# Designs tried in a protein design run: peptides against a protein of PDB entry 7K3S. Part 7

Target 1, 60 residues: chain A of PDB entry 7K3S
Amino acid sequence: MEELSGKPLSYAEKEKLKEKLAFLKKEYSRTLARLQRAKRAEKAKNSKKAIEDGVPQPEA

## One batch from the design tools (peptide; made by RFdiffusion4, then SolubleMPNN)

Design b1_p9_7_s1 (from b1_p9_7, 4 letters changed)
Fold by OpenDDE base, seed 2:
Structure b1_p9_7_s1 (fold): chain B 60 residues (1-60), chain A 9 residues (1-9)
Amino acid sequence: as target 1 above (60 residues)
Amino acid sequence: EPPVEPVEP
């Protein structure tokens, strides 16, 4: 039996863990929003490049 | 002195 009978966390330790979890969730959501924005920006750049490479530059 | 917690057997 793995005695996961670790001493019951104090009220203060539980609140500190809740604060750490709330912070980690906020940073995860911020990072995910940045990643999604980067993927949308990459798709927009690739679409713009495909239009630019598809227009024969008028040789002046 | 802080109370010494009993050592479990």
Scores: peptide ipSAE 0.020, ipTM 0.476, DockQ to the pose 0.005
Fold by OpenDDE base, seed 4:
Structure b1_p9_7_s1 (fold): chain B 60 residues (1-60), chain A 9 residues (1-9)
Amino acid sequence: as target 1 above (60 residues)
Amino acid sequence: EPPVEPVEP
C-alpha cells in the first residue's frame, strides 16, 4: 500500500474541497440534463422524418 | 499478523 505521504489537510482546506466538490456535482448534473434533452430532441426529429418518408400520402 | 494501528478517538 502506498502510504499517502502528504501533510494532513487543515479543516479549512477540507471544507474548501467539499465546496468545490458540491459545485462540480451541480455543474455535472446541469450538463447531463442538457445532454439528455439534446439527445431526446434529436431522436424526436429523426422519428418525425421517418414517419414522413414511410407513410404513402393517401391520395384525396 | 500485520500490526493493528490504534484507531484514534
Scores: peptide ipSAE 0.018, ipTM 0.459, DockQ to the pose 0.006
Fold by OpenDDE base, seed 1:
Structure b1_p9_7_s1 (fold): chain B 60 residues (1-60), chain A 9 residues (1-9)
Amino acid sequence: as target 1 above (60 residues)
Amino acid sequence: EPPVEPVEP
C-alpha cells in the first residue's frame, strides 16, 4: 500500500487548494453551459434547414 | 550492487 506519507499541508496551502477547486468548478459550469447552448443551436439550425428544404420554391 | 529497496506489500 502506498502510504500517503506526505507532509501535512499548511492552512494556507489548504485554502489555496480550495480556491483552485472553486475556480475549476466555475470553469466546468461555464463550459457545460456553453456545450448545452451549442447543442441547442445545432438542433435549431437543423430544424430551420428541414423547414427551408421542405417548402417547394415557387417556380418563377 | 545498488541496495534493492524493500517491495511494500
Scores: peptide ipSAE 0.016, ipTM 0.380, DockQ to the pose 0.006
Fold by OpenDDE base, seed 3:
Structure b1_p9_7_s1 (fold): chain B 60 residues (1-60), chain A 9 residues (1-9)
Amino acid sequence: as target 1 above (60 residues)
Amino acid sequence: EPPVEPVEP
């Protein structure tokens, strides 16, 4: 058995890892919100094109 | 002296 006999993380190392995890969770949430907004914007653009190609322009 | 690790059985 490779004993994972890694020295127990110090209090300071645990707090630094908690801070890194909090940062990564925040960046994940921001990235997810950006992706969801981009998908909504793409759907809205595609829906506008489908309406524009489906409306007979009034011949002037 | 480095601490002697206890050998588990």
Scores: peptide ipSAE 0.018, ipTM 0.435, DockQ to the pose 0.005

Design b1_p9_7_s2 (from b1_p9_7, 5 letters changed)
Fold by OpenDDE base, seed 5:
Structure b1_p9_7_s2 (fold): chain B 60 residues (1-60), chain A 9 residues (1-9)
Amino acid sequence: as target 1 above (60 residues)
Amino acid sequence: EPPVEPKEE
């Protein structure tokens, strides 16, 4: 049985981990928002081309 | 309750 008796994290270590997690959550949200914007911009470009080609767009 | 920060000794 691996003793997961890791030494209890100090207060300072816990606060440092909370700060790292807050930073990672912020960068994740920023990256996700960029990805969603890029996908919407790509869809809008493809929809313009398909209208020009006379292809009926499937209603969203 | 505000979190009481333990001061490092």
Scores: peptide ipSAE 0.060, ipTM 0.676, DockQ to the pose 0.007
Fold by OpenDDE base, seed 3:
Structure b1_p9_7_s2 (fold): chain B 60 residues (1-60), chain A 9 residues (1-9)
Amino acid sequence: as target 1 above (60 residues)
Amino acid sequence: EPPVEPKEE
C-alpha cells in the first residue's frame, strides 16, 4: 500500500491554495457573466432582424 | 475555536 500520506500542506501553502481558488472563482464568475451577456446580445440581434424583415417601410 | 495562526519559525 503506497501511503499517499503526502506531507500535510503548510499554512502558507493552504493560504496560497485559498487565494488561487478565490482567483479562479472570480475569473469563472467574470467569464460566466460575459457568456450570459453575449447570449443576451445574440438574442437581441436575432430579435431585431426579425422585426426589420417584418415591417414594410412605408413609401412616403 | 478561532483559527490558530502558525507562529513563524
Scores: peptide ipSAE 0.062, ipTM 0.673, DockQ to the pose 0.007
Fold by OpenDDE base, seed 4:
Structure b1_p9_7_s2 (fold): chain B 60 residues (1-60), chain A 9 residues (1-9)
Amino acid sequence: as target 1 above (60 residues)
Amino acid sequence: EPPVEPKEE
């Protein structure tokens, strides 16, 4: 067991780490929302191609 | 006791 014998972080160092963690959580949430939007857009493109390639147009 | 906020120097 490596004892994490690091000096106790000061109050200011702990607040700076909380701010960095809040920033990283915000950027993660933004990236996840972009990824989910891209996956929905890809499914919507693939469904349009499957309808165009799979329905014989009724000749008028 | 509520935690005393340290004053910014």
Scores: peptide ipSAE 0.050, ipTM 0.647, DockQ to the pose 0.007
Fold by OpenDDE base, seed 1:
Structure b1_p9_7_s2 (fold): chain B 60 residues (1-60), chain A 9 residues (1-9)
Amino acid sequence: as target 1 above (60 residues)
Amino acid sequence: EPPVEPKEE
């Protein structure tokens, strides 16, 4: 394994990378929650259409 | 790897 012999990251650089990673994890979680909500809303819309197309009108 | 303690400058 070629160790990329770059200068060791300073403490401040490591903390800045941890902060960026925490931000990205937060935005990922927010996006995932939005996607899950959208999928639930799509399923609810499809279920409403199946009820509207599947009720035989009672003939009067 | 040991936990890198913050060396105060």
Scores: peptide ipSAE 0.063, ipTM 0.672, DockQ to the pose 0.007

Design b1_p9_7_s3 (from b1_p9_7, 3 letters changed)
Fold by OpenDDE base, seed 2:
Structure b1_p9_7_s3 (fold): chain B 60 residues (1-60), chain A 9 residues (1-9)
Amino acid sequence: as target 1 above (60 residues)
Amino acid sequence: EPPVEPVLP
């Protein structure tokens, strides 16, 4: 068992770490939402292409 | 040498 023999963090250091953690969680959520949108857009593109290749365009 | 604190962007 490694003893966590670190000096106790001050109140100010703990608040600074909470702020850093809140920022990181926000950026994670933003990145995750972007990734999910990109995956949905790719699926929609592939589904549209499958419909377009399956419908003979009426030659005018 | 004082530890360089990471600045939040």
Scores: peptide ipSAE 0.085, ipTM 0.724, DockQ to the pose 0.010
Fold by OpenDDE base, seed 5:
Structure b1_p9_7_s3 (fold): chain B 60 residues (1-60), chain A 9 residues (1-9)
Amino acid sequence: as target 1 above (60 residues)
Amino acid sequence: EPPVEPVLP
């Protein structure tokens, strides 16, 4: 096991890392919400196409 | 080049 022989992070460095992690978690949640909206929009487009391909045009 | 630190808002 390589001992993580890095100098112990100062209190200020630890707080800066906590803040960076909080920011990254927020941006992750924002990106995930965008992806979920995009997947719903894609499903709504594909459902319109599946209705057009699956409804026999009413013979006039 | 100094490492561009991410500007915290």
Scores: peptide ipSAE 0.080, ipTM 0.716, DockQ to the pose 0.011
Fold by OpenDDE base, seed 4:
Structure b1_p9_7_s3 (fold): chain B 60 residues (1-60), chain A 9 residues (1-9)
Amino acid sequence: as target 1 above (60 residues)
Amino acid sequence: EPPVEPVLP
């Protein structure tokens, strides 16, 4: 077990790490929302194609 | 040269 033999972070270094973590969490959430939207859009395209191929056109 | 701190956007 490597002891985390680092000097104790100063108060300023801890605040800077909290700011970096808050930024990364925001960018993660934004990227996740984009991914979820893309996945929903792909499913909606595939469902439209499945409905068009599965409905016999009523011969008028 | 001082290490260029990454400017958070």
Scores: peptide ipSAE 0.072, ipTM 0.698, DockQ to the pose 0.010
Fold by OpenDDE base, seed 1:
Structure b1_p9_7_s3 (fold): chain B 60 residues (1-60), chain A 9 residues (1-9)
Amino acid sequence: as target 1 above (60 residues)
Amino acid sequence: EPPVEPVLP
């Protein structure tokens, strides 16, 4: 077992890692919300196209 | 002295 003989992280290094993790979690949540919105918008567009192709054109 | 880890409340 390679003992990860890295010097123990200082309090300041641990806090900097917590801040980075909090930032990444926030950006993940923001990206996920955008993806979910895009997927809903795609379904709404596909439903509108299916209605347009299913309306019989009134014969003139 | 070993660094006392802050006990989370």
Scores: peptide ipSAE 0.067, ipTM 0.699, DockQ to the pose 0.007

Design b1_p9_7_s4 (from b1_p9_7 with P1E L7V)
Fold by OpenDDE base, seed 5:
Structure b1_p9_7_s4 (fold): chain B 60 residues (1-60), chain A 9 residues (1-9)
Amino acid sequence: as target 1 above (60 residues)
Amino acid sequence: EPPEEPVLP
């Protein structure tokens, strides 16, 4: 078993990595929320088109 | 100011 004898991270390096991880988690959550909104908007456009094509507008 | 994005090395 290769001991990954990486030098122990300093306290400051660990805190910097925690900050990076917190940022990446926030941006991931923001991106997921955007993707979910886009998918909902696409479904809502398809349902509106299906209603508009299914209702003969009373012309005049 | 927007918080500085932590640059990955």
Scores: peptide ipSAE 0.078, ipTM 0.735, DockQ to the pose 0.014
Fold by OpenDDE base, seed 1:
Structure b1_p9_7_s4 (fold): chain B 60 residues (1-60), chain A 9 residues (1-9)
Amino acid sequence: as target 1 above (60 residues)
Amino acid sequence: EPPEEPVLP
């Protein structure tokens, strides 16, 4: 059993880690929202192509 | 060298 007997983190070190974690959670949420928008935009592009290929060109 | 701590923006 490797004793993770690292020195107890100071109050300042704990607050710095909380700030890093809050930043990473914010960037994760922002990236997830971008991914969800991209997936919706892809579905909307594929539906437009299916309509364009499905309209019989009026024979001139 | 101490590992460069990631600078928070």
Scores: peptide ipSAE 0.066, ipTM 0.702, DockQ to the pose 0.011
Fold by OpenDDE base, seed 3:
Structure b1_p9_7_s4 (fold): chain B 60 residues (1-60), chain A 9 residues (1-9)
Amino acid sequence: as target 1 above (60 residues)
Amino acid sequence: EPPEEPVLP
């Protein structure tokens, strides 16, 4: 049994980990919002192309 | 002395 007798994290180390976790959660939320926006923009582009390919261009 | 852990209310 390797004793995971790692010294208990100091209060300062725990607070630093909480700050890192809060930062990571914020970056995750930003990345998720960007991904969701990109997916909506891709769907909108594909829908616009499907309309453009289905509208007979008025011959001049 | 290490600062006492804040007692959770």
Scores: peptide ipSAE 0.055, ipTM 0.685, DockQ to the pose 0.007
Fold by OpenDDE base, seed 4:
Structure b1_p9_7_s4 (fold): chain B 60 residues (1-60), chain A 9 residues (1-9)
Amino acid sequence: as target 1 above (60 residues)
Amino acid sequence: EPPEEPVLP
């Protein structure tokens, strides 16, 4: 059992960690929105190409 | 202004 015997974080250290966590959550949300946009763009490209190639798309 | 990026030590 590795003892997590670090000194208790001060109030100021806890607030600094909350700020870092809030920043990371914002950047995660921005990255997730970019990923979702990219996935929608790839689906739209593939659907356009399949219509142009005369392949019947399965209706969703 | 965009919030300053927290400088990692």
Scores: peptide ipSAE 0.073, ipTM 0.728, DockQ to the pose 0.015

Design b1_p9_8_s1 (from b1_p9_8, 4 letters changed)
Fold by OpenDDE base, seed 5:
Structure b1_p9_8_s1 (fold): chain B 60 residues (1-60), chain A 9 residues (1-9)
Amino acid sequence: as target 1 above (60 residues)
Amino acid sequence: RPPLPYVPP
């Protein structure tokens, strides 16, 4: 049984871990915003094509 | 304890 009784992280180790988590959260939020913008742009392109084809789009 | 492996930023 691996003793999960890992020595308590030092203050410096905790701060370094918090910094890494803050960085990862920031990069996640940036990536999510880019993905959401790309999906909206794709939907807008598909909706324009469907209007040109005379197909009634279901109101979103 | 060995030093923590260097994780590049």
Scores: peptide ipSAE 0.129, ipTM 0.692, DockQ to the pose 0.010
Fold by OpenDDE base, seed 1:
Structure b1_p9_8_s1 (fold): chain B 60 residues (1-60), chain A 9 residues (1-9)
Amino acid sequence: as target 1 above (60 residues)
Amino acid sequence: RPPLPYVPP
């Protein structure tokens, strides 16, 4: 196994990577929340169509 | 060698 003995990352490089990772986690969570909201909205639209097609009008 | 700076987990 070639140890990729790349020079140990400086403290500043590690902090920059942590900042990038925190940013990516934030954007991921925001995107996931949008996707979950969209799926809920789609389910709510599909349930309205099922009600419109499935109410037998009560004969008067 | 100087001690490595503490990196919190």
Scores: peptide ipSAE 0.106, ipTM 0.675, DockQ to the pose 0.007
Fold by OpenDDE base, seed 2:
Structure b1_p9_8_s1 (fold): chain B 60 residues (1-60), chain A 9 residues (1-9)
Amino acid sequence: as target 1 above (60 residues)
Amino acid sequence: RPPLPYVPP
C-alpha cells in the first residue's frame, strides 16, 4: 500500500480541491438532467411510433 | 528511503 504520507495539503490546495469538486458536482447534475430529458424524449418518440404502427390504415 | 527527485531551483 503506497503510504499517502504526502505533506498535508495547504489551505489554498484544499480550497482549490473544494472548488474542483463543486464544479464536477454541477457538471454531473447538468449531465444527469440532459440524460433524463433524452430518456423522456425517446419514450415519447417510441410511443408515437407504436400508435402509428398499431392503427390499421383504413383502406381507401 | 528512495532519493527525492531533484527539482531544479
Scores: peptide ipSAE 0.029, ipTM 0.458, DockQ to the pose 0.006
Fold by OpenDDE base, seed 4:
Structure b1_p9_8_s1 (fold): chain B 60 residues (1-60), chain A 9 residues (1-9)
Amino acid sequence: as target 1 above (60 residues)
Amino acid sequence: RPPLPYVPP
């Protein structure tokens, strides 16, 4: 077991890590929302093509 | 100890 015997972080270092974590959570949420919009847009394009090609759409 | 890298708001 490698003892994670790092010196305890100061109060200021802990607050700076909390700020970094809050920033990363915000950027994650923005990226996730973009991915969800892209997936919905792709599904809408594929449904439009399958209607144009005369293929019966599976009721989703 | 070097300063922690800047994080934008």
Scores: peptide ipSAE 0.168, ipTM 0.734, DockQ to the pose 0.012

Design b1_p9_8_s2 (from b1_p9_8, 3 letters changed)
Fold by OpenDDE base, seed 3:
Structure b1_p9_8_s2 (fold): chain B 60 residues (1-60), chain A 9 residues (1-9)
Amino acid sequence: as target 1 above (60 residues)
Amino acid sequence: LPPLPPVPP
């Protein structure tokens, strides 16, 4: 099987790939933080609805 | 989702 001896990436190509990976990691971390915040907000809404559905409003 | 590993130097 021919060794995939693609030309070794130049130093500049490696640095550009590292920058792209760092960017993607940052966007992943940002998206993960948003998802975790959304899940907490959903849990807080569901907890409020469970309290509202369980308390008979006093008829005035 | 788990955190991504560190980018190697």
Scores: peptide ipSAE 0.248, ipTM 0.832, DockQ to the pose 0.017
Fold by OpenDDE base, seed 2:
Structure b1_p9_8_s2 (fold): chain B 60 residues (1-60), chain A 9 residues (1-9)
Amino acid sequence: as target 1 above (60 residues)
Amino acid sequence: LPPLPPVPP
C-alpha cells in the first residue's frame, strides 16, 4: 500500500483548503435549505389540491 | 440529507 505520505502542505495551502471546504459547506447548506423548502412546498400544494377538490367551485 | 459536520479549525 503506497503510504500517501504526500508532501506536507504549507500553512498557506492548508488555509486555502479550509476556505474551499468552508465554501463547499455553505453551498451544500444552501442546497439542502432549497431542497427542504421544495419538499415543504410540494406537500403544501398537495394539501391545497385536496381542499380545492372538496370545495364545490362557486359556479360563476 | 444530514447537515455536513463543522470544518476543522
Scores: peptide ipSAE 0.250, ipTM 0.832, DockQ to the pose 0.017
Fold by OpenDDE base, seed 1:
Parts: C-alpha cells; sequence; structure tokens
Structure b1_p9_8_s2 (fold): chain B 60 residues (1-60), chain A 9 residues (1-9)
C-alpha cells in the first residue's frame, strides 16, 4: 500500500486549495445557471414553433 | 447536473 506520504500541507496551502475549490464551485454554479437558461429558451422556441405550425396565418 | 457539495472547512 503506497502510503500517501506527501508532506502534510501547510495551513497556507490548505487555505489556497479551499480558495481554488470555492472558485471552481462558483464557475460550476454559473455554468449550471447558463445551462438551465438555455433549456428554458429551447422550450420557449419549440413552443413558439408549435403555435406557428398550428395557427393558420390570417391572410392579409 | 446536481449542485456541488459545500467546500469543507
Amino acid sequence: as target 1 above (60 residues)
Amino acid sequence: LPPLPPVPP
């Protein structure tokens, strides 16, 4: 069993890793919000297309 | 995708 005999991370190294993880979590949450917005926009486009294909345009 | 867990203290 390779003991992960890496030198114990200093307090400063642990805090720097926590900062990086918090940043990555923020970017992940932002990406999820964009994905959710894109899915809502796709549903709205599909709903508009279903109305346009089902309503006879009143002749001008 | 599920939300990520909180960063541990």
Scores: peptide ipSAE 0.249, ipTM 0.832, DockQ to the pose 0.017
Fold by OpenDDE base, seed 5:
Structure b1_p9_8_s2 (fold): chain B 60 residues (1-60), chain A 9 residues (1-9)
Amino acid sequence: as target 1 above (60 residues)
Amino acid sequence: LPPLPPVPP
C-alpha cells in the first residue's frame, strides 16, 4: 500500500475543498439543465421545420 | 453528460 505521500490537509483545508466541490456540483447541474433545455428547444425547432418542409405547397 | 456523484463527507 503506497501511502498517499501528500501533506495531510488540515481540517479547514478539507472543509474549503468540500465547499468548492459542492459549488462545482451545483454549477455542473445548472449547466446540464441548460443543455437539456437547449436540446428540447432544438427538437421543437426541427419539428417545426419538418412540418414546414412536409406541408406540400398547395398545387396551383 | 451524467450527474456528478455525491461529495464524500
Scores: peptide ipSAE 0.250, ipTM 0.833, DockQ to the pose 0.017; fails the geometry check

Design b1_p9_8_s3 (from b1_p9_8, 4 letters changed)
Fold by OpenDDE base, seed 3:
Structure b1_p9_8_s3 (fold): chain B 60 residues (1-60), chain A 9 residues (1-9)
Amino acid sequence: as target 1 above (60 residues)
Amino acid sequence: RPPLPEVPP
């Protein structure tokens, strides 16, 4: 059992790690929201193409 | 997708 007796992180190092983790959580949530919007937009494009291919254009 | 673990305060 190697005790990872690494020196206790300074208060300032802990706060800097908390800030980095908060930033990464924010970027993760933003990226997830973009991915969900992209999937919804892809589904909407595929449904619009299915309507355009299935409606005979009224000849003028 | 599982949620990321909460960072302890």
Scores: peptide ipSAE 0.154, ipTM 0.791, DockQ to the pose 0.016
Fold by OpenDDE base, seed 4:
Structure b1_p9_8_s3 (fold): chain B 60 residues (1-60), chain A 9 residues (1-9)
Amino acid sequence: as target 1 above (60 residues)
Amino acid sequence: RPPLPEVPP
């Protein structure tokens, strides 16, 4: 078991890490929302193409 | 589009 024997972080270092974590959570949420929009747009494109090709879409 | 907040180093 590697002991995580780092010096205890100061109060200021902990606050800086909390700020970095809050930023990363915001960028993650923005990226996730972009990915979800892209997946919805791809599904809508594929559904439009399959209707044009005369293939019955399974309603699910 | 608002600029991304700069991450302090």
Scores: peptide ipSAE 0.107, ipTM 0.762, DockQ to the pose 0.017
Fold by OpenDDE base, seed 2:
Structure b1_p9_8_s3 (fold): chain B 60 residues (1-60), chain A 9 residues (1-9)
Amino acid sequence: as target 1 above (60 residues)
Amino acid sequence: RPPLPEVPP
């Protein structure tokens, strides 16, 4: 186990790192939600094409 | 997907 033999971070440096981590977590969650919506939208487009090609609309 | 690591206190 290599001891991380860096000088102990000051309180202010730790708080600045916590703020950066909180920001990165927020951006990650936002990006993940966008990715999930995009995947659902692609699945919905593919499902609509499969219905449109598989059901002859009865021209009445 | 693994959970995000907790922010240390």
Scores: peptide ipSAE 0.158, ipTM 0.796, DockQ to the pose 0.016
Fold by OpenDDE base, seed 1:
Structure b1_p9_8_s3 (fold): chain B 60 residues (1-60), chain A 9 residues (1-9)
Amino acid sequence: as target 1 above (60 residues)
Amino acid sequence: RPPLPEVPP
């Protein structure tokens, strides 16, 4: 077990790291929500194409 | 997907 025997972080350094981690968690959650919406939109586009390709064109 | 690490108190 390498004890990361670095100098003890000050209270201010710990709070700054907590703030950075909170920001990164927020941006991760936002990005994940965008990815989930994009996957749903892709599925909805693919279902519309399958309907459009499956409608027999009325012979004119 | 691995859970995000918890921030220690």
Scores: peptide ipSAE 0.156, ipTM 0.795, DockQ to the pose 0.015

Design b1_p9_8_s4 (from b1_p9_8, 4 letters changed)
Fold by OpenDDE base, seed 1:
Structure b1_p9_8_s4 (fold): chain B 60 residues (1-60), chain A 9 residues (1-9)
Amino acid sequence: as target 1 above (60 residues)
Amino acid sequence: LPPLPVVPP
């Protein structure tokens, strides 16, 4: 078993890792929100296409 | 997307 015999991280190093983790969590949440918006937009486009293919255009 | 790993305090 490789004991994780790394020197104990200083308080400052631990706080810097917490800051990086908070940043990564924020970017993850932003990416999730974009993905959810894209999925909703795709569903809306597919719904519009299904209406356009199903309604005979009134001849002008 | 997988759940974020919970980092213990």
Scores: peptide ipSAE 0.145, ipTM 0.775, DockQ to the pose 0.016
Fold by OpenDDE base, seed 3:
Structure b1_p9_8_s4 (fold): chain B 60 residues (1-60), chain A 9 residues (1-9)
Amino acid sequence: as target 1 above (60 residues)
Amino acid sequence: LPPLPVVPP
């Protein structure tokens, strides 16, 4: 199987890839935090709806 | 989501 003898990436190309990876890791962490917050908010809404559907409103 | 693999420096 042919050795992937692509020219060794220059120092500048490696640094640019490291910066891109750092950016992608940051955006992943931000997206994960948003998803976790959204799941907590959905659980809180579903818990409120379960309380509202279980309490007969006193007819005034 | 699984943890991202640690890329060594």
Scores: peptide ipSAE 0.143, ipTM 0.776, DockQ to the pose 0.016
Fold by OpenDDE base, seed 5:
Structure b1_p9_8_s4 (fold): chain B 60 residues (1-60), chain A 9 residues (1-9)
Amino acid sequence: as target 1 above (60 residues)
Amino acid sequence: LPPLPVVPP
C-alpha cells in the first residue's frame, strides 16, 4: 500500500477545497437542469413539427 | 445522472 505521500493539506486549504467542491456541485446541478429543460423543449418542438409535417396540406 | 462522490471529512 503506497501511502498517498502528499503533504497534509492545512485546515485552510481543506476549507478552500470544500468551498470549491460546493461551488462545482452547484454549477453541475444548474447545468443539468438546463440540459433537461433543453431536451424537453427539443421534444416539444419535434412533436410540433411532427404534427405540422403530418397534416396533409389541402390539395389545391 | 450519477450521484456526486461523497468527500470524506
Scores: peptide ipSAE 0.149, ipTM 0.777, DockQ to the pose 0.015
Fold by OpenDDE base, seed 2:
Order: structure tokens, then C-alpha cells, then sequence
Structure b1_p9_8_s4 (fold): chain B 60 residues (1-60), chain A 9 residues (1-9)
């Protein structure tokens, strides 16, 4: 296992990396929430279509 | 999706 003994990052470089990671975690969580909502909406459309095909529409 | 790796403090 190559020990990544690269030059020790300065305190400022570590804080900038922590900020980038916090941003990336936030965007990941937002994307996951959107994906979960889309999957729920797809299931809700498929279940609503199954109910609409099983109920005779009242002729107006 | 696997949990994101915990960054040590």
C-alpha cells in the first residue's frame, strides 16, 4: 500500500478541502432527495393509472 | 448508494 506521504497540507488548504467536501455532501443529499421524489412520483403515476383503468369513467 | 466516507476531523 503506497503511503500517500505527499507534502503536509497547510491549515488553509485543509479548511478549503473541508469546505469543498461539505458542498459536495450537500449537493449529493439534494440530488438523492430529488431522485427519491422522482421514484415516488413514478410509482404514484403508475398506481393512479391502474385505478383509472379499473374504474368506469362516469360519462358526463 | 454506499454511505459517503467519513472525513476525519
Amino acid sequence: as target 1 above (60 residues)
Amino acid sequence: LPPLPVVPP
Scores: peptide ipSAE 0.147, ipTM 0.776, DockQ to the pose 0.015

## One batch from the design tools (peptide; made by RFdiffusion4, then SolubleMPNN)

Design b1_p10_1_s1 (from b1_p10_1, 3 letters changed)
Fold by OpenDDE base, seed 4:
Structure b1_p10_1_s1 (fold): chain B 60 residues (1-60), chain A 10 residues (1-10)
Amino acid sequence: as target 1 above (60 residues)
Amino acid sequence: PVPNPNPKPV
């Protein structure tokens, strides 16, 4: 295990890292929600095309 | 490794 041979972080540096982690967690959750919405929208488009290309037009 | 029953406060 590498000993983190750095000087102990000040209280202010620890709080700044906590704020950065909270921000990154929020942006990750937002990006994940967008990706899940995009995948659902793509699946819904592909299902509509598969129905339209699979109905032989009744020749009148 | 056996867990230490007395972790000294760092």
Scores: peptide ipSAE 0.032, ipTM 0.425, DockQ to the pose 0.007
Fold by OpenDDE base, seed 2:
Structure b1_p10_1_s1 (fold): chain B 60 residues (1-60), chain A 10 residues (1-10)
Amino acid sequence: as target 1 above (60 residues)
Amino acid sequence: PVPNPNPKPV
């Protein structure tokens, strides 16, 4: 087990890391929501095209 | 402000 022989982070350093982590989590969630919207829009476009081409939509 | 869960030792 490598002992992480780092000097103990000060309270202020730990809070600064928590702020950075909270920011990163927020930006991750925002990016994930954009990706999910893009994938839903792609599915909806493909489904609309398949209806136009006379292909039965899988109900899902 | 979020309350600090680790109060500094006085």
Scores: peptide ipSAE 0.079, ipTM 0.708, DockQ to the pose 0.010
Fold by OpenDDE base, seed 1:
Structure b1_p10_1_s1 (fold): chain B 60 residues (1-60), chain A 10 residues (1-10)
Amino acid sequence: as target 1 above (60 residues)
Amino acid sequence: PVPNPNPKPV
């Protein structure tokens, strides 16, 4: 088993990695919120089409 | 940034 004998990361390198992880988590959460909003908007459009095809127009 | 609760003494 090759022990990944990378020199122990300095305090500064660990803090820089924590900052990168915090940024990536923020961008992930933003993208997920956009995707969830888009999926809700798509469902709302599809439900309107199902109502329009299912309402018999009142014959005048 | 969350402050690290363990500042090592420089």
Scores: peptide ipSAE 0.089, ipTM 0.718, DockQ to the pose 0.009
Fold by OpenDDE base, seed 3:
Structure b1_p10_1_s1 (fold): chain B 60 residues (1-60), chain A 10 residues (1-10)
Amino acid sequence: as target 1 above (60 residues)
Amino acid sequence: PVPNPNPKPV
């Protein structure tokens, strides 16, 4: 029986870990929103190129 | 009851 009962974290250490976790969750959500926006912008760029390459310019 | 994160090996 290895009692890996590491010393109980102090109240201050627990609050510091909660703050770090809240920060990481916020940065994750922000990064995910940026990724989703970038993927939508890429799809919009690719659809615009497909329209531009698919319209024969009327010869003058 | 909070689940113990360290279940003792049976």
Scores: peptide ipSAE 0.034, ipTM 0.522, DockQ to the pose 0.008

